Peptides against a protein of PDB entry 7SID. Designs and how they scored, part 81

Target 1, 151 residues: chain A of PDB entry 7SID
Amino acid sequence: LHMYLMLLKELPGEEYPLPMEDVLELLKPLSNVCSLYRRDQDVCKTILNHVLHVVKNLGQSNMDSENTRDAQGQFLTVIGAFWHLTKERKYIFSVRMALVNCLKTLLEADPYSKWAILNVMGKDFPVNEVFTQFLADNHHQVRMLAAESIN

## One batch from the design tools (peptide; made by RFdiffusion4, then SolubleMPNN)

Design b2_p20_7_s1 (from b2_p20_7, 11 letters changed)
Fold by OpenDDE base, seed 5:
Structure b2_p20_7_s1 (fold): chain B 151 residues (1-151), chain A 20 residues (1-20)
Amino acid sequence: as target 1 above (151 residues)
Amino acid sequence: SEEEKRQEELEKKQQDFLNS
């Protein structure tokens, strides 16, 4: 779904936030799109780069509404899946770089992982704990990016 | 509850992703 990817790419950053309803509508199909392209490294990288704008938008929204919680849930579901598959060594370093960048943005918005918690197979993994694993990544650029995020 | 239903839907979405 190239058209969907185009829509994600055009998401505005922090300076021009979208209504949470619009963000939610874009996030709902995301897991399905990721499923279709799970084995395509380039597409996965592109998706993760595009959703950075979503994270920035979510971070700017300081409202505790149903739509905000739903949007957070939709996003974290996808990130949790990418993280799980990363642990299974399914993704090359460039995809892991994009994932770390997403996690970095999450930590900037939620340093204490109050809402940024990955739930995978019924288990909770706070992003601040998940993030530390990339400090020991096999690829030096991934380790460096993770370290830069902490410093 | 509505919250429980939402969580179940998210779990299903994630499982579909992981099993694709």
Scores: peptide ipSAE 0.666, ipTM 0.939, DockQ to the pose 0.883
Fold by OpenDDE base, seed 3:
Structure b2_p20_7_s1 (fold): chain B 151 residues (1-151), chain A 20 residues (1-20)
Amino acid sequence: as target 1 above (151 residues)
Amino acid sequence: SEEEKRQEELEKKQQDFLNS
């Protein structure tokens, strides 16, 4: 786990994007790692904070590339799961904060949710629609973070 | 198709995550 988290943490940012092939290889085990530690709030928070770099990489790539679509799928699968479990009240506010940051970054890259669509149990949920739900979050800091993205 | 296989794998990954 720690080695994987270290790799995620050291991912290049928007200024120096990784080749999509490398991004894809890093994303493939992500869901498994999240699954193993889904009940550890601190680990989940850390993972969500680290994958922010991935969103930036995805937004700078050609959306018509097969590898880009695959990488997007790997990433959105994980985000969709976190969102679903959030609706089931499985995560504390600090994890929800990290999730909102991911969604915010997705909206910046894809304001109209052309590719940023969460598929959960066979149903599609555009991120722009999902994001509005956090404006009514029970925790004030989550609401505030969500509101910052709207203004 | 390869795309269908990828989607099936992603669905399995997500289900494993949700059921863990």
Scores: peptide ipSAE 0.667, ipTM 0.939, DockQ to the pose 0.882
Fold by OpenDDE base, seed 4:
Structure b2_p20_7_s1 (fold): chain B 151 residues (1-151), chain A 20 residues (1-20)
Amino acid sequence: as target 1 above (151 residues)
Amino acid sequence: SEEEKRQEELEKKQQDFLNS
């Protein structure tokens, strides 16, 4: 786990994107890692914080590339799962904060949710619609973060 | 198709995550 997290942490931002092939290779194991640690709040928070760089990479890539679509799919599958489990009240506010940051970054890259669409159990949920739900989060810091992202 | 196969794989990954 720690080696994997280290690799995620070293992902460059928007200014210096990695080749999509490399991003994809890092994303392929992500769902499995999250699955193993889904009940560990600290690990989930750390993972969500580290994958922020992935969104920045995806936003600067060619959307028509097969590897780009695959990378987007790998990432959105995980975010969709975190969102679903959040709705089931499985995560504390600090994890929800990290998730909101991921969704915020997605909206910055794709404000109209052209590709940023969460598919959960066969149903599509555009991120811009999903994001508004956090404006009504039970924790004040989550609401504030969500509000700051829009205003 | 290859796209359908990829989507099925992603669906399986998500299902495993949600049911873990």
Scores: peptide ipSAE 0.665, ipTM 0.939, DockQ to the pose 0.854
Fold by OpenDDE base, seed 2:
Structure b2_p20_7_s1 (fold): chain B 151 residues (1-151), chain A 20 residues (1-20)
Amino acid sequence: as target 1 above (151 residues)
Amino acid sequence: SEEEKRQEELEKKQQDFLNS
């Protein structure tokens, strides 16, 4: 886990995007790592914080590339799972805040949810639609973070 | 197709995550 988290942490931000091939290779095992630690709130929070760099890379890449579509799919699969489990009240507020930050970054890259669509169990949920749900979150800090993101 | 295969793999990964 720690080795993988280090790799995620070392991803360059928006200023220095990685080749999509490298991003894709890093994203392929992400779902498995999340599965192993889905019940560890701190690990989930850390993962979500680190994958923000991935979102920034995805938003600056050529969307017509097959590798880009694949990378987007790998990432959105994980985010969709986190969102679904959040709806099932599996995560505390700090994890939800990290998820909101991911969704915020996705909306900044794709405001109209052209590619930022969460598919969960065969059903599509545009991120802009998903994001508005956090405006009504039970925790005030989550609501505030969500509200700040749209203003 | 390759696209269908990719989507099926992603669905499998997500299902494993949700059921872990």
Scores: peptide ipSAE 0.666, ipTM 0.939, DockQ to the pose 0.881

Design b2_p20_7_s2 (from b2_p20_7, 9 letters changed)
Fold by OpenDDE base, seed 3:
Structure b2_p20_7_s2 (fold): chain B 151 residues (1-151), chain A 20 residues (1-20)
Amino acid sequence: as target 1 above (151 residues)
Amino acid sequence: SRKEKREKELKEKQEAFLNA
């Protein structure tokens, strides 16, 4: 886990995007790692904070390739799961804060949710619609972060 | 197809995550 987290942390941001092939290889094990530590709030928060770099890479991809679609799918699968478990009240506010930051970054790259669509249990949920739900979050800091992202 | 295989794998990954 620690080695994987270190790799995610050291990934270059928007200024130096990685090849999509490399992004895809990093995303493939992500769901498995999250599954192993889904009950550890601190690990989940850390993972979500680190994958922000990946979101920026995905947002800069102007080429519609199979690898791009695959990478987007791998990422959105994980975000969709975190969102679903959040609705089931499985995560504390600090994890929800990190999730909102991921969604904010997605909206900046895709404000009309052309590709940023969460599929959970066979149903599609555009991120722009999902994001508005955090405006009514029980924790004031989560509401504030969500509100700042819209304004 | 490649698309179908990808969708199936993603579904299985998400299900494993949600049921962990």
Scores: peptide ipSAE 0.693, ipTM 0.946, DockQ to the pose 0.888
Fold by OpenDDE base, seed 4:
Structure b2_p20_7_s2 (fold): chain B 151 residues (1-151), chain A 20 residues (1-20)
Amino acid sequence: as target 1 above (151 residues)
Amino acid sequence: SRKEKREKELKEKQEAFLNA
């Protein structure tokens, strides 16, 4: 985990995009790591904070490439799971804030949710639709963060 | 197809995550 988190932390952002092949290799184990530490709020927060760099990388890629679609799928699968578990009240505000930041970054990359669509249990949820739900979050800081992202 | 294979894998990963 530590090494994986270090790799995520050291990923360059949108200023220095990595080859999509490298991003994809990093994303492939992500779901498994999240599964192992699903109940650890601190680890989940850390993961979500670090994957922001991945989102920034995804946004600058050729969306028509197979590797890009694969990477997007890997990432959206994880984000969708975090969102679903958030709806089930499994995560504290700090994790939800990290999730909102991920969603914000997705919207910046894909404002019209052309590819940023969360598929959870066979249902599609555009990120722009999902994002608005955090405006009504129980924690004031989450609401504020969501509101700041819109304004 | 490649797409179907990927989608199946992702569904399995997500299910594992949701049920962990």
Scores: peptide ipSAE 0.693, ipTM 0.946, DockQ to the pose 0.877
Fold by OpenDDE base, seed 5:
Structure b2_p20_7_s2 (fold): chain B 151 residues (1-151), chain A 20 residues (1-20)
Amino acid sequence: as target 1 above (151 residues)
Amino acid sequence: SRKEKREKELKEKQEAFLNA
């Protein structure tokens, strides 16, 4: 786990994007790692914080390719699962904060949810619609973070 | 197709996550 988390943390930001092939390679095992630690709030928070770098890389893609679509799919699968479990009240506010940051970054890259669509149990949920739900979150810090992202 | 195969794999991954 720690080795994998280190790799995620070392991803460069928007200024120096990685090749999409490298991003995809890091994303492929992500859902499995999340599955193993889904009940560990601290690990989930750490994972979500680290994948922010991946989102920035995805936003820097200049052309549609199979690898780009695959990478987006891998990432959105995980985010969709976190969102679904959040609706089931499985995560504390600190994890939800990290999730909102991921969604914020997605909206910055795709404001109209052209590709940023969460598919959960066969149903599609555009991120811009999903994001508005956090404006009514039970925790004030989550609401504030969501509001800052819109304003 | 490759697209269908990818979608199937992603569904399986998500299901495993949600049911863990």
Scores: peptide ipSAE 0.693, ipTM 0.946, DockQ to the pose 0.855
Fold by OpenDDE base, seed 1:
Structure b2_p20_7_s2 (fold): chain B 151 residues (1-151), chain A 20 residues (1-20)
Amino acid sequence: as target 1 above (151 residues)
Amino acid sequence: SRKEKREKELKEKQEAFLNA
């Protein structure tokens, strides 16, 4: 885990994006890592904070490439799972805060949810619609963070 | 197709995550 987290942490931001092939390779094991630690709130928060850099990279890449579509799919699969488990009240506010930050970054890259669509259990949920739900989160800090993203 | 293969893999990954 720590080695993987280190790799995610060192991922360049939007100013110096990695080749999509490299991003894709980092994303492929992500779901498995999350699965192993899904009940560890601190690890989940850390993962979500680190994958923020991935979103920035995705937004700077050629969206017409096969690798881009694959990378988007890998990432959205994980985010969709976190969101679904959040709806099931599996995560505390600090994890939800990290998730909102990821969704915020997605909206900045794709404000109309052209590609940023969460597919969970066969159903599609555009990120802009998903994001709106956090405006009604039970925790005031989550609501505030979501509201700030709209302004 | 490549798309179908990708979608299948992603579905399996997500199910594993959701059921872990």
Scores: peptide ipSAE 0.694, ipTM 0.947, DockQ to the pose 0.846

Design b2_p20_7_s3 (from b2_p20_7, 10 letters changed)
Fold by OpenDDE base, seed 2:
Structure b2_p20_7_s3 (fold): chain B 151 residues (1-151), chain A 20 residues (1-20)
Amino acid sequence: as target 1 above (151 residues)
Amino acid sequence: MRREEREKKLEEEQQAFLNS
């Protein structure tokens, strides 16, 4: 876990986008890592904070390539799972804050949710629709963070 | 990898995540 988190943390982000092939390699174990630590709030928060770099890379890539679609799919699968578990009240506010930041970054890259669509259990949820739900979050800091993205 | 295979894999991974 520690080594993987270090790799995610060291991603250059939007300023220096990685080749999509490299992004794919980083995303391959992501779902498994998240699954193993889904009940650890601190680990989940850390993962979500680090994958922000992935979102930034995805937003600057050629969306027409198969590798881009694959990377988007793998990433959105994980985000969708976190969102679903959030709706089931499995995560504390700090994890939700990190998730909102991910969603915010996705909206910046894809404001009309052309590709930023969460598929959970066979159902599609556009990120712009998902994001608005956090405006009514029970925790004031989550609401405030979500509101900052709108104004 | 074919699109169908990719989608199936993602569904399986997500389900494993949700059921972990």
Scores: peptide ipSAE 0.614, ipTM 0.923, DockQ to the pose 0.780
Fold by OpenDDE base, seed 4:
Structure b2_p20_7_s3 (fold): chain B 151 residues (1-151), chain A 20 residues (1-20)
Amino acid sequence: as target 1 above (151 residues)
Amino acid sequence: MRREEREKKLEEEQQAFLNS
């Protein structure tokens, strides 16, 4: 886990995007890692904070490529799972804040949710619609973060 | 991978995540 998190942290941002092939290799174990540590709030927060760089990379890539679609799918699958578990009240505010940051970054890259769509249990949830729900989050810091993200 | 295979794999992974 530590090595994987370190690798995620060192992922270059928007200014220096990685080749999609490398991003895919990094994303491959992500779902499994998240699954193993699903109940660890701190690990989940850390993962969500680190995958922000993935969103930045995805936003700069060719959306028509197979690798991009694959990477988007893998990433959105994980985000969708976190979103679903959030709706089930499984995560504390700090994890939700990290998730909001991910969604914020997605909206910056895809304001109209053309590709940023969360699929959970066969149902589609556009991120722009999902994001607005955090404006009504029970925790004031989450609401504030969400509000700042759209202002 | 074909689109259908990819989507199926992702669905299975997500279910495993949600059921873990």
Scores: peptide ipSAE 0.613, ipTM 0.923, DockQ to the pose 0.781
Fold by OpenDDE base, seed 1:
Structure b2_p20_7_s3 (fold): chain B 151 residues (1-151), chain A 20 residues (1-20)
Amino acid sequence: as target 1 above (151 residues)
Amino acid sequence: MRREEREKKLEEEQQAFLNS
């Protein structure tokens, strides 16, 4: 876990995008790692904070390439799972904060949710629709963070 | 990988995540 988290942490931002092939390799174990530690709030928060760089990298890639679609799919699958579990009230506010930041970054990369669509259990949820739900979050800091993206 | 295969794989991974 720690080695993987370190790798995620060292991922450069949008100013220095990685080749999509490298992004794909990084994403391959992500779902498994998240699954193993889904009940650890601190680990989940850390993962969500680190994968922000992945979104930034995805936004600068050729959106029409197969590798891009694959990377997007793998990433969105994980985000969708976190969102679903959030709806089931499995995560504390600090994890939800990190998730909102991920969704915010997705919206910045794809404001109209052309590709940023969460598929959960066979149903599609555009990120712009999902994001607005956090405006009504029970925790004031989550609401404030979400509102900052709108105002 | 074909689209259908990719989508199926993602669905299975997500289900495993949700059920872990």
Scores: peptide ipSAE 0.615, ipTM 0.924, DockQ to the pose 0.780
Fold by OpenDDE base, seed 3:
Structure b2_p20_7_s3 (fold): chain B 151 residues (1-151), chain A 20 residues (1-20)
Amino acid sequence: as target 1 above (151 residues)
Amino acid sequence: MRREEREKKLEEEQQAFLNS
């Protein structure tokens, strides 16, 4: 776990996008890692904070590329799971904060949710629609973060 | 990998995540 988290942490930012092939290799174990530690709030927060760079990389890629779609799918699958579990009140505010930051970054890359769509249990949820739900979050810091992203 | 196979794999992974 720690080795993987370290790799995520050291991922280059928006100004230095990785080749999509490298992004795919990094995303490959992500779902499994998240699954193993889904009940560990600190680990989940850390993962969500680190994968922000992945979103930035995805936004720099050609949307028509098969590898891009694959990477987007793998990433959105994980985000969708976190969102679903959030709706089930499984995560504390700090994890929700990290999730909102991920969603914010997605909206910056795809304001109209053309590709940023969360599919959970066979149903599609556009990120712009999902994001508005955090404006009514029970925790004031989450609401504030969400509000700052819209304005 | 075919699109359908990719989507199926993602669904299975997500389900495993949600049920873990």
Scores: peptide ipSAE 0.616, ipTM 0.924, DockQ to the pose 0.812

Design b2_p20_7_s4 (from b2_p20_7, 12 letters changed)
Fold by OpenDDE base, seed 5:
Structure b2_p20_7_s4 (fold): chain B 151 residues (1-151), chain A 20 residues (1-20)
Amino acid sequence: as target 1 above (151 residues)
Amino acid sequence: EREKKRKEELEKKQQQFLNS
């Protein structure tokens, strides 16, 4: 886990994007790692904070590339799972804050949710629709962060 | 077919995550 988290942490941002092949290689094991530590709030927060760099990379890539679509799918699968478990009240506010930051970054890259769509249990949920739910979050900091993203 | 396979793999991964 430690080595994997270090790799995520050191991932370049928008200024220096990685080849999509490398991004995809890093994302493939992500779901498995999250599954192992889904009940560890600190690890989940750390993972979500680190994958922000991935979203920045995805936003600059050619959307028509097969590797880009695959990378988007790998990432959105994980985000969708975190969102679903959040609705089931499995995560504390700090994890939800990290999730909102991921969703915010997605909306900046894809304001109309053309590719930023969460598929959970066979149903599609555009991120722009999902995001509005955090405006009514029980924690004030989560609501504030969500509101800052809209206005 | 590639897209179908990818979708199935992602669904499996997500289910494992949600059911872990």
Scores: peptide ipSAE 0.697, ipTM 0.949, DockQ to the pose 0.846
Fold by OpenDDE base, seed 3:
Structure b2_p20_7_s4 (fold): chain B 151 residues (1-151), chain A 20 residues (1-20)
Amino acid sequence: as target 1 above (151 residues)
Amino acid sequence: EREKKRKEELEKKQQQFLNS
């Protein structure tokens, strides 16, 4: 876990995008790592904070490439799971804030949810629709963070 | 094909995550 988290942390941002092949290799084990530590709030928050760089990388890539679609799928699968478990009240506010930051970054890259669509248990949920739910979050800081994305 | 296989793998990964 430690080595993987450090790798995610050191991932280059928007200014220096990685080849999509490298991004894909990094994303492939992500769901498994999240699964192992889904009940650890601190680890989940850390993972979500680190994958912000991945979102930035995906947003500026050619959306028509096979590797881009694959990478997007790997990433959205994880985000969809976090969102679903959030709906089931499995995560504290700090984890939800990290998730909102991921969704915010996705909307910046894809405001109309052309590719940013969460698929959970066979159903599609566009991120722009998912995001509005956090405007009514029980925690004030989460609501505030979500509201900042609108203005 | 490839896309179908990818979708199935992702669904399996997500289900494992949700049921862990």
Scores: peptide ipSAE 0.697, ipTM 0.949, DockQ to the pose 0.845
Fold by OpenDDE base, seed 4:
Structure b2_p20_7_s4 (fold): chain B 151 residues (1-151), chain A 20 residues (1-20)
Amino acid sequence: as target 1 above (151 residues)
Amino acid sequence: EREKKRKEELEKKQQQFLNS
């Protein structure tokens, strides 16, 4: 886990994007890692914080290649799962904060949710619609963070 | 076909995540 998290942390952001093939290889194991540690709030928070760089990298992609679509899919699958479990009240506010940051970054990259669509259990949820739900989060810091993304 | 396979694989991964 530590080695994997280190790799995610060192992933270049918007200014220095990696080849999509490399991004994809890092994303492929992500769902399995999250699954293994889904009940560990600190690990989940750390993962979500690190994948922010992935979003920035994906947002700067100028190619609509198969690898790009695959990478987007891998990432959105994980975010969708975190969102679903959040709705089931499985995560504390600090994890939700990290998730909102991911969603915020997605909206910055794709404000019209052209590709940023969460698919959960066969249903599609555009990120812009998902994001608005956090404006009504029970924790004030989560609401504030979400509001900052809109204002 | 590639898209279908990708979606199926991702659905399996997500289901494993949600059921873990």
Scores: peptide ipSAE 0.696, ipTM 0.949, DockQ to the pose 0.894
Fold by OpenDDE base, seed 1:
Structure b2_p20_7_s4 (fold): chain B 151 residues (1-151), chain A 20 residues (1-20)
Amino acid sequence: as target 1 above (151 residues)
Amino acid sequence: EREKKRKEELEKKQQQFLNS
């Protein structure tokens, strides 16, 4: 786990994107790692914080490539799962804040949710619609963070 | 076909995540 997290942490930002093939290879095991540690709030928070770099990389990529679509799918699958479990009240505020930051970054890259669509159990949820739900989060810091992204 | 296979794989991964 620690080695994997280190790899995620060291990903470059959007100014120097990795080849999409490399991003894809990192994303493939991500859902499995999250699954193993889904009940560990600290690990989940750490993962979500680290994948911010992945979002930045995805936003800088060629949207027309097959690998880009695959990478986006891998990433959105994980984010969708975190969002779903959040709605089921599985995560504390600090994890939700990390998730909001991920969603914020997605919206910066794709404001109109052209590709940033969460598919959960066969249903599509555009990130711009998902994001607004955090404006009504039970924790004030989460609401504030969400509001800062819009205002 | 690739899209279909990808979608199925992702659904399986997500299901494992949600049920873990």
Scores: peptide ipSAE 0.697, ipTM 0.949, DockQ to the pose 0.866

Design b2_p20_8_s1 (from b2_p20_8, 8 letters changed)
Fold by OpenDDE base, seed 2:
Structure b2_p20_8_s1 (fold): chain B 151 residues (1-151), chain A 20 residues (1-20)
Amino acid sequence: as target 1 above (151 residues)
Amino acid sequence: ERREKREKELEEEQQRFLES
């Protein structure tokens, strides 16, 4: 876990996007790691904060390539799971804050949710619609963070 | 066919995540 988190943390920002092949390799173990630590709020928060760099890389890539679609799918699968568990009230506000930041970054790259669509249990949820739900979050800081992207 | 296979694999991974 420590090594993987370190690798995620050291991802370059939007100034130096990674080749999509490298992004794919980093995303491969992500779902398994999240599954293993889904009940650890601190680990989940850390993971969500680190994958922000992945979102930025995805947004700058050629969206028409097969590798980009694959990377998007792997990432959105994990985000969809976190969102679903959030709806089931499994995560504290700090984890939800990190999730909102991920969703915000996705919307910056795809404002109309052309590819940023969460598929959970066979049903599609556009990120723009998902994001709107956090405007009514029970925690004031989550609502405030979500509202910053609307105005 | 490859795309469909990968989509199915992702669905299975997500299901394991949600059930873990």
Scores: peptide ipSAE 0.619, ipTM 0.927, DockQ to the pose 0.931
Fold by OpenDDE base, seed 3:
Structure b2_p20_8_s1 (fold): chain B 151 residues (1-151), chain A 20 residues (1-20)
Amino acid sequence: as target 1 above (151 residues)
Amino acid sequence: ERREKREKELEEEQQRFLES
């Protein structure tokens, strides 16, 4: 786990996008790692904070390919799961904050919601609609962060 | 067919995540 987290932390940002093949390799174990540690709030927070760099890579408009779509799908599958479990009140506010930051970054990368759509159990949820739910979050800091993304 | 297979795999992974 520690090695994987270090790899995620050291991912290059938007200025130096990774080859999509490398992004795919990094995303392959993500779902499994998240699943194993889904009840560990600190690990979930850390993972969500680190995958922000992945979102920046996926948001590059000039890298449209089958591999890009595959990477986006793998990433959104995990984010969708975190969102679903959040609705089931499985995560504390600090994890929800990290999730909102991921969603905010997705909207910045895809303001027209071309690919920023969460699919959970076969149903589609555009990220902008997901934000509406966080505006009503029980914790004030989460509501404030969500509001910043809309304005 | 490849897309459908990938989508199915992702759905199964997500389901395992949600049920873990």
Scores: peptide ipSAE 0.618, ipTM 0.927, DockQ to the pose 0.936
Fold by OpenDDE base, seed 1:
Structure b2_p20_8_s1 (fold): chain B 151 residues (1-151), chain A 20 residues (1-20)
Amino acid sequence: as target 1 above (151 residues)
Amino acid sequence: ERREKREKELEEEQQRFLES
């Protein structure tokens, strides 16, 4: 499914947001793709790097619309899964760095974690709270990246 | 009701991801 990765790569950034309808269509298969490649570190890194544009796009939309909430939910479901698997030590530092960048971008779009809340197994985790955990990451580059995002 | 349904679907999808 490298064609899907290609589509993610070509996603416009914050300067040129896509219609929410297009975002929803793009996000629809994301969870399944991630599931298929969850054990491939390089693919996971690539996916996380590409979905940075999704966060930027969501930040430019009306957050009160039903479609926006739906898109947020679909995206956060995937990020929550990556975070959970990270806690289970499933991912190497390069993937964790990509995840930190996603979380950083989420905080930029939603500094007060109004909608940027990860729900994993029925429990809510505000992205701000999740982000601080990476300050204690075992890898120095991850800690550094997290620290740079806060300061 | 629609929101609750979607939330449940997302939860199930996430669970499948975590168990894959």
Scores: peptide ipSAE 0.619, ipTM 0.927, DockQ to the pose 0.919
Fold by OpenDDE base, seed 4:
Structure b2_p20_8_s1 (fold): chain B 151 residues (1-151), chain A 20 residues (1-20)
Amino acid sequence: as target 1 above (151 residues)
Amino acid sequence: ERREKREKELEEEQQRFLES
C-alpha cells in the first residue's frame, strides 16, 4: 500500500502531464486498493488526496482519445463508489473533505460535467449535481470547502 | 464492443468495491 501511495503522490500535476499510458497503469490497481481499505478512514483520505494529481493530469489530456476515456472511466468508477458510500454515511468529514477536493478539481477541468459523470449501479450522476449536495453537508468545514468552488 | 466490455468490467469492479 505505502509503495503504491508513494507512486500516486509523486504523479506530476497539471503543469507536467504524464503519458496517458502511465496514468492508466497507476489507475489499474486503484479500485482494488480502495476496496481493501474502504473501512480505513485515514487510508481513504490519503488515497483521495493523492488522486487529485490524476484529475489534474486528465484535465490536460485529449479527451477524445480512447486511453483518456479509459482513464477517466477508471477514476470516475472509484470516485463514484466513494460518493455512494459517503451518501450511506460511511465516511467521516475528513474523507468527505478529500472527496470534495476531487470533485472540485473535476469541475475545474469540466465545469459542465460533459465527461465528469459518476456512474453508480448503472445510473449517471453529473458531478456538478453531485457537488451541490456537499453545500448542505452536516460538517461546517465540508460546506465551506464546497462553497469555495461556487464563489 | 471493446468500449462496452470495458464499461461492464468497470461496473463489476465498482460493484465488488461497494460490496466489499
Scores: peptide ipSAE 0.617, ipTM 0.927, DockQ to the pose 0.922

